# Peptides against a protein of PDB entry 7SFY: the designs that were tried, part 49

Target 1, 41 residues: chain A of PDB entry 7SFY
Amino acid sequence: ELFNLESRVEIEKSLTQMEDVLKALQMKLWEAESKLSFATC

## One batch from the design tools (peptide; made by RFdiffusion4, then SolubleMPNN)

Design b2_p21_8_s1 (from b2_p21_8, 14 letters changed)
Fold by OpenDDE base, seed 5:
Structure b2_p21_8_s1 (fold): chain B 41 residues (1-41), chain C 41 residues (1-41), chain A 21 residues (1-21)
Amino acid sequence: as target 1 above (41 residues)
Amino acid sequence: as target 1 above (41 residues)
Amino acid sequence: SAAKEKLQKELEELAELARKA
Protein backbone atom coordinates (compact mmCIF):
# COMPACT_ATOMS: atom_id res chain seq x y z
CA GLU B 1 0.00 0.00 0.00
CA LEU B 2 1.25 3.45 -1.01
CA PHE B 3 0.14 7.02 -0.50
CA ASN B 4 0.62 9.91 -2.89
CA LEU B 5 2.54 13.17 -2.87
CA GLU B 6 -0.42 15.17 -1.68
CA SER B 7 -0.76 13.04 1.43
CA ARG B 8 2.94 13.34 2.16
CA VAL B 9 2.88 17.11 1.83
CA GLU B 10 -0.05 17.30 4.20
CA ILE B 11 1.74 15.14 6.76
CA GLU B 12 4.90 17.22 6.54
CA LYS B 13 2.90 20.39 7.08
CA SER B 14 1.26 18.84 10.12
CA LEU B 15 4.60 17.77 11.54
CA THR B 16 6.01 21.27 11.09
CA GLN B 17 2.98 22.81 12.72
CA MET B 18 3.18 20.45 15.67
CA GLU B 19 6.86 21.23 16.09
CA ASP B 20 6.07 24.94 16.18
CA VAL B 21 3.39 24.37 18.78
CA LEU B 22 5.74 22.24 20.86
CA LYS B 23 8.32 25.00 20.83
CA ALA B 24 5.74 27.60 21.75
CA LEU B 25 4.44 25.48 24.61
CA GLN B 26 7.94 24.90 25.88
CA MET B 27 8.55 28.64 25.88
CA LYS B 28 5.30 29.35 27.67
CA LEU B 29 6.01 26.65 30.21
CA TRP B 30 9.44 28.09 30.88
CA GLU B 31 7.96 31.56 31.31
CA ALA B 32 5.26 30.32 33.64
CA GLU B 33 7.68 28.37 35.78
CA SER B 34 10.06 31.30 35.88
CA LYS B 35 7.27 33.62 36.93
CA LEU B 36 6.22 31.17 39.60
CA SER B 37 9.64 31.17 41.20
CA PHE B 38 9.79 34.95 41.09
CA ALA B 39 6.28 35.47 42.37
CA THR B 40 6.71 33.37 45.49
CA CYS B 41 7.06 35.75 48.43
CA GLU C 1 6.16 10.17 -5.92
CA LEU C 2 4.80 7.66 -3.42
CA PHE C 3 5.56 6.38 0.07
CA ASN C 4 5.31 2.76 1.11
CA LEU C 5 3.35 1.36 4.02
CA GLU C 6 6.35 1.25 6.33
CA SER C 7 7.01 4.97 5.88
CA ARG C 8 3.39 5.82 6.51
CA VAL C 9 3.29 3.78 9.69
CA GLU C 10 6.42 5.51 10.96
CA ILE C 11 4.95 8.94 10.24
CA GLU C 12 1.72 8.07 12.01
CA LYS C 13 3.65 6.87 15.04
CA SER C 14 5.59 10.14 15.13
CA LEU C 15 2.42 12.19 14.87
CA THR C 16 0.85 10.26 17.73
CA GLN C 17 3.94 10.71 19.87
CA MET C 18 4.02 14.46 19.25
CA GLU C 19 0.35 14.71 20.07
CA ASP C 20 0.99 12.99 23.38
CA VAL C 21 3.81 15.40 24.14
CA LEU C 22 1.61 18.36 23.24
CA LYS C 23 -1.03 17.16 25.66
CA ALA C 24 1.53 16.66 28.40
CA LEU C 25 2.96 20.14 27.86
CA GLN C 26 -0.50 21.65 27.92
CA MET C 27 -1.19 19.93 31.22
CA LYS C 28 2.09 21.12 32.70
CA LEU C 29 1.44 24.64 31.48
CA TRP C 30 -1.99 24.63 33.05
CA GLU C 31 -0.57 23.41 36.34
CA ALA C 32 2.18 26.01 36.32
CA GLU C 33 -0.22 28.83 35.57
CA SER C 34 -2.59 27.62 38.25
CA LYS C 35 0.20 27.50 40.78
CA LEU C 36 1.29 30.99 39.79
CA SER C 37 -2.08 32.47 40.56
CA PHE C 38 -2.18 30.75 43.92
CA ALA C 39 1.38 31.61 44.86
CA THR C 40 1.02 35.36 44.35
CA CYS C 41 0.96 37.01 47.77
CA SER A 1 15.06 7.54 -2.40
CA ALA A 2 16.66 10.79 -1.34
CA ALA A 3 13.30 12.33 -0.54
CA LYS A 4 12.32 9.39 1.64
CA GLU A 5 15.61 9.53 3.50
CA LYS A 6 15.26 13.27 4.05
CA LEU A 7 11.77 12.82 5.43
CA GLN A 8 12.92 10.03 7.72
CA LYS A 9 15.68 12.26 9.05
CA GLU A 10 13.27 15.10 9.70
CA LEU A 11 10.91 12.74 11.50
CA GLU A 12 13.72 11.52 13.70
CA GLU A 13 14.60 15.09 14.60
CA LEU A 14 11.01 15.83 15.49
CA ALA A 15 10.80 12.65 17.55
CA GLU A 16 13.89 13.68 19.45
CA LEU A 17 12.43 17.13 20.07
CA ALA A 18 9.27 15.51 21.37
CA ARG A 19 11.21 13.22 23.70
CA LYS A 20 13.06 16.20 25.15
CA ALA A 21 9.91 18.26 25.68
Scores: peptide ipSAE 0.102, ipTM 0.475, DockQ to the pose 0.022
Fold by OpenDDE base, seed 3:
Structure b2_p21_8_s1 (fold): chain B 41 residues (1-41), chain C 41 residues (1-41), chain A 21 residues (1-21)
Amino acid sequence: as target 1 above (41 residues)
Amino acid sequence: as target 1 above (41 residues)
Amino acid sequence: SAAKEKLQKELEELAELARKA
């Protein structure tokens, strides 16, 4: 593999995108759990 | 959507999988960058 | 680039997980 600045930037952009998705899913989980009562856990 | 214990477990499993991939990609980025000299940045 | 394609595939897998969650 040839790694250069462009390659690094590309990978970092991809990682950022994945992190955004991860955060969104975590928020969805939080919202879902916030609607769940203790009795229904 | 009905949220119950099973739903929560499913979402958490998905999140764990995504986090594993994210960590793997971050390690790959680290390895690639470690092979990149300053002059070739 | 094979490396680029591999990374893109991983992103698509995550996107699919997001859609299912």
Scores: peptide ipSAE 0.113, ipTM 0.516, DockQ to the pose 0.033
Fold by OpenDDE base, seed 1:
Structure b2_p21_8_s1 (fold): chain B 41 residues (1-41), chain C 41 residues (1-41), chain A 21 residues (1-21)
Amino acid sequence: as target 1 above (41 residues)
Amino acid sequence: as target 1 above (41 residues)
Amino acid sequence: SAAKEKLQKELEELAELARKA
């Protein structure tokens, strides 16, 4: 397996994409949970 | 959009999976870069 | 939903990219 500039760039781009999606999912989870409430006496 | 336990579990599992992949990619990058050297005079 | 489908597709795409990386 060879490592070169192209490979590094590819990996970095993939990482960035995944991080962006992770953030989106986290925000969706937060939004969903924030809409929940609990019953109180 | 309905939020329920199933939805939450699904999101959490997806997040975990992506985090694992991210870690793997980061490690791959680190390993690849660690194998590089630079020419010195 | 459309949003859920979009997320699933994105996850699949990223997973494939990760496998190739």
Scores: peptide ipSAE 0.109, ipTM 0.509, DockQ to the pose 0.026
Fold by OpenDDE base, seed 2:
Order: sequence, then C-alpha cells, then structure tokens
Structure b2_p21_8_s1 (fold): chain B 41 residues (1-41), chain C 41 residues (1-41), chain A 21 residues (1-21)
Amino acid sequence: as target 1 above (41 residues)
Amino acid sequence: as target 1 above (41 residues)
Amino acid sequence: SAAKEKLQKELEELAELARKA
C-alpha cells in the first residue's frame, strides 16, 4: 500500500496505543512486585 | 491471582513481545518515510 | 481472567496490524 499522510497517522496512532499499554503493564508489574512479601520464617 | 515467579515471568514475556512489535512498527514507519517522495510539480 | 484475555486479544490485534503495515 502507498505511504501517505493517512497511513503515517494510522501507524503513529497504533504506536501510541501500544506505548500506553506497555506503560500500563509496567505499572501493574511494579505494583505487584511492590506488594510481594517474602517469608522470613 | 497470586503474584509469584510464574506470573512475573509471564508479564515480562508479554512486555518483551510488545516492545518487539513496537520496534518493528517504528522501523516500518522509518522505512516508509525514508522512501516517501514529494511531488515537486 | 477476562482482563487477561482482553489484553491478550488486543496484543494479537496490534501484532497483526504490525505485520500488515
């Protein structure tokens, strides 16, 4: 398919969406790890 | 569900997968833009 | 869970878009 303004905008929207999901997953991982406790006994 | 080693590894695998896709999309965008020509007439 | 399934589906859709791009 031809690359044009519409195609570029569409790709950039997809990239932004993926970045948002990636950040959300990273935050969830951090929160889960922050709540992780280790047995001392 | 409980957070454990398996859960952490699973999340990290998903993050890595998303990063790979993100990089691929960025490369595709770059390649498309590098080949983009503008009409001069 | 439903949330995990939803996320996985969204990832698959994005991956497919990447392949078609």
Scores: peptide ipSAE 0.104, ipTM 0.499, DockQ to the pose 0.027

Design b2_p21_8_s2 (from b2_p21_8, 12 letters changed)
Fold by OpenDDE base, seed 3:
Formats: structure tokens, sequence, C-alpha cells
Structure b2_p21_8_s2 (fold): chain B 41 residues (1-41), chain C 41 residues (1-41), chain A 21 residues (1-21)
């Protein structure tokens, strides 16, 4: 495919999506690590 | 800046970098979640 | 692109945060 405006917009959308996933993973990591402090005994 | 081959290569490098961070986060998340299964009592 | 530069900066900060953990 040609590298044109359509391709650029698609790549930018992908970058945004990856950033969103990064944030979600950071939140989940925080959540998981927080659970390690929970006492069950 | 013009959207040309140089710009494309730079964006692709950024995407790769984000992917590397994503993978690192995924590994850390897995590690943290795995620790939740450890019994201490 | 200003947007791309901002994204790169945010990415580098996220990477640093992960390295510290």
Amino acid sequence: as target 1 above (41 residues)
Amino acid sequence: as target 1 above (41 residues)
Amino acid sequence: SEAREKLLKELEELKKEELLK
C-alpha cells in the first residue's frame, strides 16, 4: 500500500490504541500488586 | 513536516518502542498475578 | 509533529516508570 494520508491516519490511530493499552496495563499492574498486600490470614 | 519515507520510518520506530514497553508491562503483570497464587499461610 | 513529540515524551516516561518497578 502507498504511504499516504490514509496510511498516516491509520498509524496514528494504532499509536493511540497502544497508548490506551499501556495505561490499562499500568492500572491492572497496580491493581494486582495492591492485592499482594491483602491479608487472608 | 512532509509525510515521506523518513517520517514513516520514525513513526514505525515509535510503534516498536511502544510495543516493547507493552510487552514489558505484560510480563510484569503476569509476574505480579503469579505472586498472588503464592501461599504464605 | 507536536502530537508525535508529546507521545514520544509520554512513552519515555512510561518506560522509565516501568524500569523503576
Scores: peptide ipSAE 0.070, ipTM 0.463, DockQ to the pose 0.028
Fold by OpenDDE base, seed 4:
Parts: structure tokens; sequence; C-alpha cells
Structure b2_p21_8_s2 (fold): chain B 41 residues (1-41), chain C 41 residues (1-41), chain A 21 residues (1-21)
């Protein structure tokens, strides 16, 4: 097992992608919940 | 488009799964970088 | 999300590769 620049770059790319997806899903959830609360007012 | 309890639960499950993977990868990165720094000391 | 599903599959494959080391 060798941890080198290539391995680090690959992991960092994956982390960045996951963080972006997480943020997107959190925003979707927030929007959906906001609309739901508005509709029930 | 219907946002209901089932949809919310599904999104939350996915978010939790992704957060767990993110944490695991972050720990792997930290461990690898720590070992690298130690080996270069 | 299809993008989410693809990402999760890629991550699972990365995890499998790490387990083989």
Amino acid sequence: as target 1 above (41 residues)
Amino acid sequence: as target 1 above (41 residues)
Amino acid sequence: SEAREKLLKELEELKKEELLK
C-alpha cells in the first residue's frame, strides 16, 4: 500500500464530489419541507 | 410531485449514508497523511 | 438522484479496492 500524491488527489476529488451532493440533497430537503409547511399554513 | 413521510425518510437515509462515507474517507485521508509525515520524520 | 447513486457505487468500489490491500 502506497499513499502518494495520486492517491491523495483521488480521495480529495471523491470527498469534494460527495460534499457537493450532500449540500444539494440538504437544499432539496429544506425546499421540500419549506413548501410543505407553507402549504399547511 | 408529492413530498411525504416516505420521501423524507428516503432522503434522510441517503444523507446519513453519505455522511458516514465522508467521515470514513476523511479519517482514511488523515491517517494516511499522518503516517506519511511520520515516515518522513 | 441518479448522480447520487453513481457516486455511491463509485465509493463502494473504492472501498472494495481498499479492502483488498
Scores: peptide ipSAE 0.082, ipTM 0.506, DockQ to the pose 0.025
Fold by OpenDDE base, seed 2:
Structure b2_p21_8_s2 (fold): chain B 41 residues (1-41), chain C 41 residues (1-41), chain A 21 residues (1-21)
Amino acid sequence: as target 1 above (41 residues)
Amino acid sequence: as target 1 above (41 residues)
Amino acid sequence: SEAREKLLKELEELKKEELLK
């Protein structure tokens, strides 16, 4: 299929959304690990 | 909800999957743009 | 979360479509 403006815009939009989710998950992971106590109760 | 080993593993797995998809989409975008002719027909 | 799962699924489908082009 031919690549066009619409396809490019769609891919770029998806990439942006994925990057935002990645950042959010990475932050969540960091925060959870930072607060984690050694006694893991 | 309490953060535990299972939660950490799940988040890390999701991050890895998202990174793989991100890379694939970025590569496809690059390839498409590289092959794109000025005459955009 | 469900939102993350849905987005990942949509992006994987997009990946498949791009691979077929």
Scores: peptide ipSAE 0.083, ipTM 0.524, DockQ to the pose 0.024
Fold by OpenDDE base, seed 1:
Structure b2_p21_8_s2 (fold): chain B 41 residues (1-41), chain C 41 residues (1-41), chain A 21 residues (1-21)
Amino acid sequence: as target 1 above (41 residues)
Amino acid sequence: as target 1 above (41 residues)
Amino acid sequence: SEAREKLLKELEELKKEELLK
């Protein structure tokens, strides 16, 4: 399929969303592990 | 729900999958933009 | 979360579509 500006923008938006979700999940994981570690100490 | 090992594993699995998809999409974007640039030069 | 899973699914479908191009 022919690549165009609209397709590029859509892909970039998706990439940004994925990065945001990744960061959020990483934060949640860190917080959970931190709390667990803190609680077990 | 309380955080446990299963939850951690699930989150880490999701993170890995998202990172893989992210890399794939980034590569596709690069390829598309490269082809576009080449064709327009 | 459900939201995370839905987004991941959509992104995986997008990946497939992009691979077919």
Scores: peptide ipSAE 0.084, ipTM 0.525, DockQ to the pose 0.024

Design b2_p21_8_s3 (from b2_p21_8, 12 letters changed)
Fold by OpenDDE base, seed 1:
Structure b2_p21_8_s3 (fold): chain B 41 residues (1-41), chain C 41 residues (1-41), chain A 21 residues (1-21)
Amino acid sequence: as target 1 above (41 residues)
Amino acid sequence: as target 1 above (41 residues)
Amino acid sequence: SEARKKLLEELKKLKEEEELK
């Protein structure tokens, strides 16, 4: 299928969503590790 | 549930997978935009 | 979460569809 504006917008939306989830997971990992480290110090 | 090594590993695996997909989508977007630009020049 | 899993699966699906084009 031909690339068009709608396809671009859809891909960009998906990318943004992935980045948001990635950031959220990174934060969760950081929080978990921080709590674990704090608890073991 | 308590955070443990298995949970950390699972989160890190998920993060890596998301980053890989993100990179792939970014490449596809770039390729599509590049082709479109080339075709319209 | 299930929401994250679903999003990841949808994004993987999107990736595969794009690879086939």
Scores: peptide ipSAE 0.080, ipTM 0.498, DockQ to the pose 0.024
Fold by OpenDDE base, seed 4:
Structure b2_p21_8_s3 (fold): chain B 41 residues (1-41), chain C 41 residues (1-41), chain A 21 residues (1-21)
Amino acid sequence: as target 1 above (41 residues)
Amino acid sequence: as target 1 above (41 residues)
Amino acid sequence: SEARKKLLEELKKLKEEEELK
């Protein structure tokens, strides 16, 4: 398949979506770990 | 639900998988753009 | 593409589950 503007835009959109989920999960992990640390200390 | 080691490990695993996919997509994008740039320059 | 799609859906699901907690 020939790489074109449409393909590029689609990939970039997917990357952005993944980055958003990644950030959200990282934040959730941080919050959970913070609560656990607080509860155990 | 109580946050426990299992939950943490699961989240970390998912994060790692996402990072791997992100890197792969970024590499594909770079390769495609490099080829396009080369072809047009 | 299908593998990426599935992974994204699983990660979205996990995100939603964590948001509910």
Scores: peptide ipSAE 0.077, ipTM 0.503, DockQ to the pose 0.025
Fold by OpenDDE base, seed 2:
Structure b2_p21_8_s3 (fold): chain B 41 residues (1-41), chain C 41 residues (1-41), chain A 21 residues (1-21)
Amino acid sequence: as target 1 above (41 residues)
Amino acid sequence: as target 1 above (41 residues)
Amino acid sequence: SEARKKLLEELKKLKEEEELK
């Protein structure tokens, strides 16, 4: 199948969404670990 | 809900999976764009 | 979350489609 502008835009959109989710999960992980560390300090 | 070791491990697994998919999609995008550039050069 | 799970599954499908090209 030919790669076209629509396909590129769709992939880039998906990548952006994935990056946003990734950042959110990383933040959640950091916050949880920070709270645990604080509680055990 | 309490954050525990199992929850942390599960989040880290999800993060790893997402990073792998992200890298794969980025590579495919790069390859496609490179081919298009080559074809139009 | 279910939303995260759905997004991951969609992205996996997109990856598979790209691998077939």
Scores: peptide ipSAE 0.079, ipTM 0.498, DockQ to the pose 0.025
Fold by OpenDDE base, seed 3:
Structure b2_p21_8_s3 (fold): chain B 41 residues (1-41), chain C 41 residues (1-41), chain A 21 residues (1-21)
Amino acid sequence: as target 1 above (41 residues)
Amino acid sequence: as target 1 above (41 residues)
Amino acid sequence: SEARKKLLEELKKLKEEEELK
């Protein structure tokens, strides 16, 4: 495929999606690590 | 940005870097969640 | 894109921090 406006827009959407997943993983990591600190044993 | 091969290659490098961070976060998340399962209380 | 450059810098920093943990 030629690199054109449509291709660029699609790649930018993919980058945004990856950033959203990164944020979600960071939050889940925080949750998991926090649960360890809340353990009473 | 001009739509050319150089621009595409630069975007692909960006995507690869984001994927590397995603993989690192996924592994750390797995470690944290695994530690919870190994708890004996 | 300057916005892309900033994002890459932040992501690189995050990767380095995660690898250190």
Scores: peptide ipSAE 0.065, ipTM 0.458, DockQ to the pose 0.028

## One batch from the design tools (peptide; made by RFdiffusion4, then SolubleMPNN)

Design b2_p22_4_s1 (from b2_p22_4, 14 letters changed)
Fold by OpenDDE base, seed 1:
Structure b2_p22_4_s1 (fold): chain B 41 residues (1-41), chain C 41 residues (1-41), chain A 22 residues (1-22)
Amino acid sequence: as target 1 above (41 residues)
Amino acid sequence: as target 1 above (41 residues)
Amino acid sequence: LRERLEQLEKQLWELQSRLKSL
């Protein structure tokens, strides 16, 4: 693996983007769970 | 600061944290899917 | 590190797809 400044910057940017997506998915999952219809019949 | 050992360790910790969150969300989604009742009644 | 990041991104995309299919 190549561990230079450029690689670090790109990894950190990707991590930030993924953290934002994770937060969005957590919220979407909460919304989905609140709207789900559970077995009642 | 250049990419040094401390920065690498910190990135690895961040990746581990995100992997754990993803696993938790996958399990919660599975539970939601398992409990989902489609309109049949 | 890049391999772990790539795998994590793949898992994130798969989770997003499953969530949108609900």
Scores: peptide ipSAE 0.566, ipTM 0.832, DockQ to the pose 0.234
Fold by OpenDDE base, seed 3:
Structure b2_p22_4_s1 (fold): chain B 41 residues (1-41), chain C 41 residues (1-41), chain A 22 residues (1-22)
Amino acid sequence: as target 1 above (41 residues)
Amino acid sequence: as target 1 above (41 residues)
Amino acid sequence: LRERLEQLEKQLWELQSRLKSL
């Protein structure tokens, strides 16, 4: 696999974006859990 | 070159961390879904 | 690395979709 400057920059940009998305999903999951009704039977 | 190797190693570490976080979120989602109350009582 | 990243992106998108369906 080629790992030239262009590929590295693209990967690093994607990683940064994905890290932001992961943080957002963590918060959304927490919010969802707080609003869920839990089974009692 | 050192720069490419160092960048590759750092990216691989970041990918590993993100894969671990994704697995954790998938498990949390499964737990949330399993705890969701359904009209089954 | 690119293939690994693309697989991760796919999994992330699917997780996002599942979360929105809760």
Scores: peptide ipSAE 0.565, ipTM 0.833, DockQ to the pose 0.233
Fold by OpenDDE base, seed 2:
Structure b2_p22_4_s1 (fold): chain B 41 residues (1-41), chain C 41 residues (1-41), chain A 22 residues (1-22)
Amino acid sequence: as target 1 above (41 residues)
Amino acid sequence: as target 1 above (41 residues)
Amino acid sequence: LRERLEQLEKQLWELQSRLKSL
C-alpha cells in the first residue's frame, strides 16, 4: 500500500470516527447493562 | 511527520488498541445477554 | 492498513447490531 499524506489523512479521519463510535457504544452498553433485568433465580 | 514508517506504526498500534476494545465489548455483551431474565420466577 | 480498517468497521457494525437487539 502507498502510504502518503492523502492516505494518512483519510486513515486518521476514519480512526477518529471509529473511536467516537466506540465511545458511544461503550456508553450504550453501560446504559443497557444498568437497565437489564438479570436472572435472580 | 505527515507520512513515514513511524506514523504507519502508530496507526497500526491504534488499530490494535481499537480491535482489543471491540473484543472486550463483544465479551461484555455476551455476558449481558447470558444474564438476561426472560422468564419471571 | 485499509483492510484492517475495513474489518474494524465491519466489527463495529456487528456490535452495533447486537446492541440494538438487546
Scores: peptide ipSAE 0.564, ipTM 0.833, DockQ to the pose 0.232
Fold by OpenDDE base, seed 4:
Structure b2_p22_4_s1 (fold): chain B 41 residues (1-41), chain C 41 residues (1-41), chain A 22 residues (1-22)
Amino acid sequence: as target 1 above (41 residues)
Amino acid sequence: as target 1 above (41 residues)
Amino acid sequence: LRERLEQLEKQLWELQSRLKSL
């Protein structure tokens, strides 16, 4: 494995994208949890 | 060389943080899934 | 690092899929 400038830039871009996705998933999960309901039967 | 090492360490820290967040979200998702119920009335 | 990143991406995708299935 070669850790050079190109590899670093690629990894940093991927990390940034994944951080954005994680934030979106956190929000979606919070929304889903807030909408959960329980059977009243 | 020092710059590459410093950058690598920072990337590894970021990866660890995101892995921890993912684990937390997976646990929260499990909890949400366990609480899901369907109206049978 | 590459393998670690790829595994993280896979886990993220799995989480997305499970969330969409709620």
Scores: peptide ipSAE 0.560, ipTM 0.829, DockQ to the pose 0.233

Design b2_p22_4_s3 (from b2_p22_4, 12 letters changed)
Fold by OpenDDE base, seed 5:
Structure b2_p22_4_s3 (fold): chain B 41 residues (1-41), chain C 41 residues (1-41), chain A 22 residues (1-22)
Amino acid sequence: as target 1 above (41 residues)
Amino acid sequence: as target 1 above (41 residues)
Amino acid sequence: LRERLEELEKQLWELEERLRKL
């Protein structure tokens, strides 16, 4: 295996992980926006 | 052309910065959710 | 890779904007 290719694959894995975390946060935000409101009572 | 060390270092720096941003956004979302409640009134 | 990085940056910015409006 070439070091530069190995490094590229590892970076791609890191990117995938970050993309997944970001999507999860976006979904959680959607849930908050749709189900919750400020305590006004 | 093959992926090289310079590109790797640059991308890894960007990834580190984005990971820090993601953590900050996660904390902000949690804080925002803590101020919200179900619409019960 | 660079294109994926740019898209991730864009999505981070969009999430920041949504959080500011919450």
Scores: peptide ipSAE 0.557, ipTM 0.824, DockQ to the pose 0.242
Fold by OpenDDE base, seed 3:
Structure b2_p22_4_s3 (fold): chain B 41 residues (1-41), chain C 41 residues (1-41), chain A 22 residues (1-22)
Amino acid sequence: as target 1 above (41 residues)
Amino acid sequence: as target 1 above (41 residues)
Amino acid sequence: LRERLEELEKQLWELEERLRKL
């Protein structure tokens, strides 16, 4: 089996970045949901 | 689970797919925010 | 790594579902 430490570290960095982006999107969606108006003002 | 070649290839493929999904979600959220009427009254 | 990936996939799916409801 080919263990690649460099690839592991790179993948961990990519995962962290994606987790951060996802968290930001979740927050933006929450803001949109909370501000959504069902009635046109 | 050991980090081996199979795990690396699997994770790298999943990361690529998830990156594409994140881009799509970012676009959808932007479109939603652009079209949403927010409560201003 | 696999567990982190699986959790991220789950969260992405939940976000997709929430977006589809808008």
Scores: peptide ipSAE 0.545, ipTM 0.818, DockQ to the pose 0.240
Fold by OpenDDE base, seed 4:
Structure b2_p22_4_s3 (fold): chain B 41 residues (1-41), chain C 41 residues (1-41), chain A 22 residues (1-22)
Amino acid sequence: as target 1 above (41 residues)
Amino acid sequence: as target 1 above (41 residues)
Amino acid sequence: LRERLEELEKQLWELEERLRKL
């Protein structure tokens, strides 16, 4: 399929969804780091 | 309408940015996996 | 572009799975 307007819209929707997932993963990593500590002993 | 050059360049830039963020998160997760533990002392 | 998007989605899935194991 050639890149047309429909393909652009589909890609842009996917990018938006992935950006939202990335933000959620960043928060989840922060939460995990906040509940754990570096081994000090 | 065809996928125009401006939209293509914008999407390519967004993809590059997301790829860079993912690489950074993967590295940070590796650091967390290697260093984080529950406090034992 | 589609190939890059698909690879990025794969990397996201792998990151999600690694985060679930923490």
Scores: peptide ipSAE 0.546, ipTM 0.822, DockQ to the pose 0.245
Fold by OpenDDE base, seed 1:
Structure b2_p22_4_s3 (fold): chain B 41 residues (1-41), chain C 41 residues (1-41), chain A 22 residues (1-22)
Amino acid sequence: as target 1 above (41 residues)
Amino acid sequence: as target 1 above (41 residues)
Amino acid sequence: LRERLEELEKQLWELEERLRKL
């Protein structure tokens, strides 16, 4: 299969969406880590 | 152009970067889960 | 490229699921 313009546009849209999701997940992970409890007793 | 080698290479690089970021986040999550302590005392 | 994209989407979903369990 040839990498054509239609495939490029579709992939670029998917990449943009996944980049946004990755950023959101990174923030959620940071918040979770900041709230985690560690053994202190 | 209906297809472009430069566009393909750029997309491949973006995919590689996202794969690396995702792997790093998965590792950080594992570390957080491993350090999480449960109230037992 | 399509296969790599699909695998990345799968890994992203798995990370989301793990985060929901924290």
Scores: peptide ipSAE 0.555, ipTM 0.828, DockQ to the pose 0.232

Design b2_p22_4_s4 (from b2_p22_4, 14 letters changed)
Fold by OpenDDE base, seed 3:
Structure b2_p22_4_s4 (fold): chain B 41 residues (1-41), chain C 41 residues (1-41), chain A 22 residues (1-22)
Amino acid sequence: as target 1 above (41 residues)
Amino acid sequence: as target 1 above (41 residues)
Amino acid sequence: LRERLEQLEKELWALQEKLKSL
């Protein structure tokens, strides 16, 4: 298999999508933790 | 939904799994790019 | 490369679905 510009673009798109999901999950965790800290303080 | 310790653990596990997949994609991109550069140089 | 990319995309999809369920 030959790596070309098209393959690179596809991988980069997938990476970006994964990063966005990861950020969303991190934000959800942060929000949950912030609410917990608020409730216990 | 009530955030509790169990929910936090589940989120953290998912985060770790996503980070591992992200790293795998990044490594594949790097390998592909390195081969391309080698072939064109 | 293509086969591995497809596998990673499947893993991404599964992770997204898991995130939605949390």
Scores: peptide ipSAE 0.096, ipTM 0.526, DockQ to the pose 0.057
Fold by OpenDDE base, seed 2:
Structure b2_p22_4_s4 (fold): chain B 41 residues (1-41), chain C 41 residues (1-41), chain A 22 residues (1-22)
Amino acid sequence: as target 1 above (41 residues)
Amino acid sequence: as target 1 above (41 residues)
Amino acid sequence: LRERLEQLEKELWALQEKLKSL
């Protein structure tokens, strides 16, 4: 398969999109954990 | 939304899946770039 | 390479949809 500039650009775009979603998930986790209350006996 | 153990586990699973796909994309990029030949004049 | 890239994009889309539902 021929690798060219178009292929590289598309892969880099996909990488960036995945990193953005990963960061969003990490933020959601952090926010959820920050709101977690523990039972106090 | 109510954060509970199920929500946390599901977020962590999604994070892991995304990291795995990200690594796969990075490997594909590296392999493609390693095969890239430049025009030699 | 192209087919694998398309598959990864589909996986990304599915993960994004899952994120929206969390």
Scores: peptide ipSAE 0.096, ipTM 0.524, DockQ to the pose 0.057
Fold by OpenDDE base, seed 5:
Structure b2_p22_4_s4 (fold): chain B 41 residues (1-41), chain C 41 residues (1-41), chain A 22 residues (1-22)
Amino acid sequence: as target 1 above (41 residues)
Amino acid sequence: as target 1 above (41 residues)
Amino acid sequence: LRERLEQLEKELWALQEKLKSL
């Protein structure tokens, strides 16, 4: 496959998307752990 | 600036690292959510 | 390109550090 400007832009977009997903997972993890601490009977 | 083989390899390494971090976060999230479901009194 | 790549590497490093703190 061609590795050109278009490919570079697409890879950078993918990297950004992965960063966003990582941030979202971190937030969900924090939420779940916080609820776990609250729910301990 | 040149977008060459070296740049491609470096980007692919970064993507792989992000994927590894993503997987680790997913596992931790699943663990936390599973414990939350167990801890509901 | 190089500057953008370096930025992404720094962001990735920061995310990894956050993960280690969890």
Scores: peptide ipSAE 0.083, ipTM 0.465, DockQ to the pose 0.057
Fold by OpenDDE base, seed 1:
Structure b2_p22_4_s4 (fold): chain B 41 residues (1-41), chain C 41 residues (1-41), chain A 22 residues (1-22)
Amino acid sequence: as target 1 above (41 residues)
Amino acid sequence: as target 1 above (41 residues)
Amino acid sequence: LRERLEQLEKELWALQEKLKSL
């Protein structure tokens, strides 16, 4: 396995994509929590 | 969108999978950075 | 259910923080 600058950059791109997905999931969770709180009031 | 038990379980599974991928990417990044540092020394 | 949802949010936040620490 050869690790070089190109491999590092590709891994960083993958990490950035994961961060975007995590943010999207977090927003969905907040929305679900908000709706649940409203429905249980 | 209705938040229910199935939704919760699915989110938990997704979080677990993402954590596993994150750990794998962290290891690869560490290896890449280590090798780059070694090669540039 | 609310408590479990909040826990999932915290877990997700923790993953984001780990990711940002790289």
Scores: peptide ipSAE 0.087, ipTM 0.504, DockQ to the pose 0.358

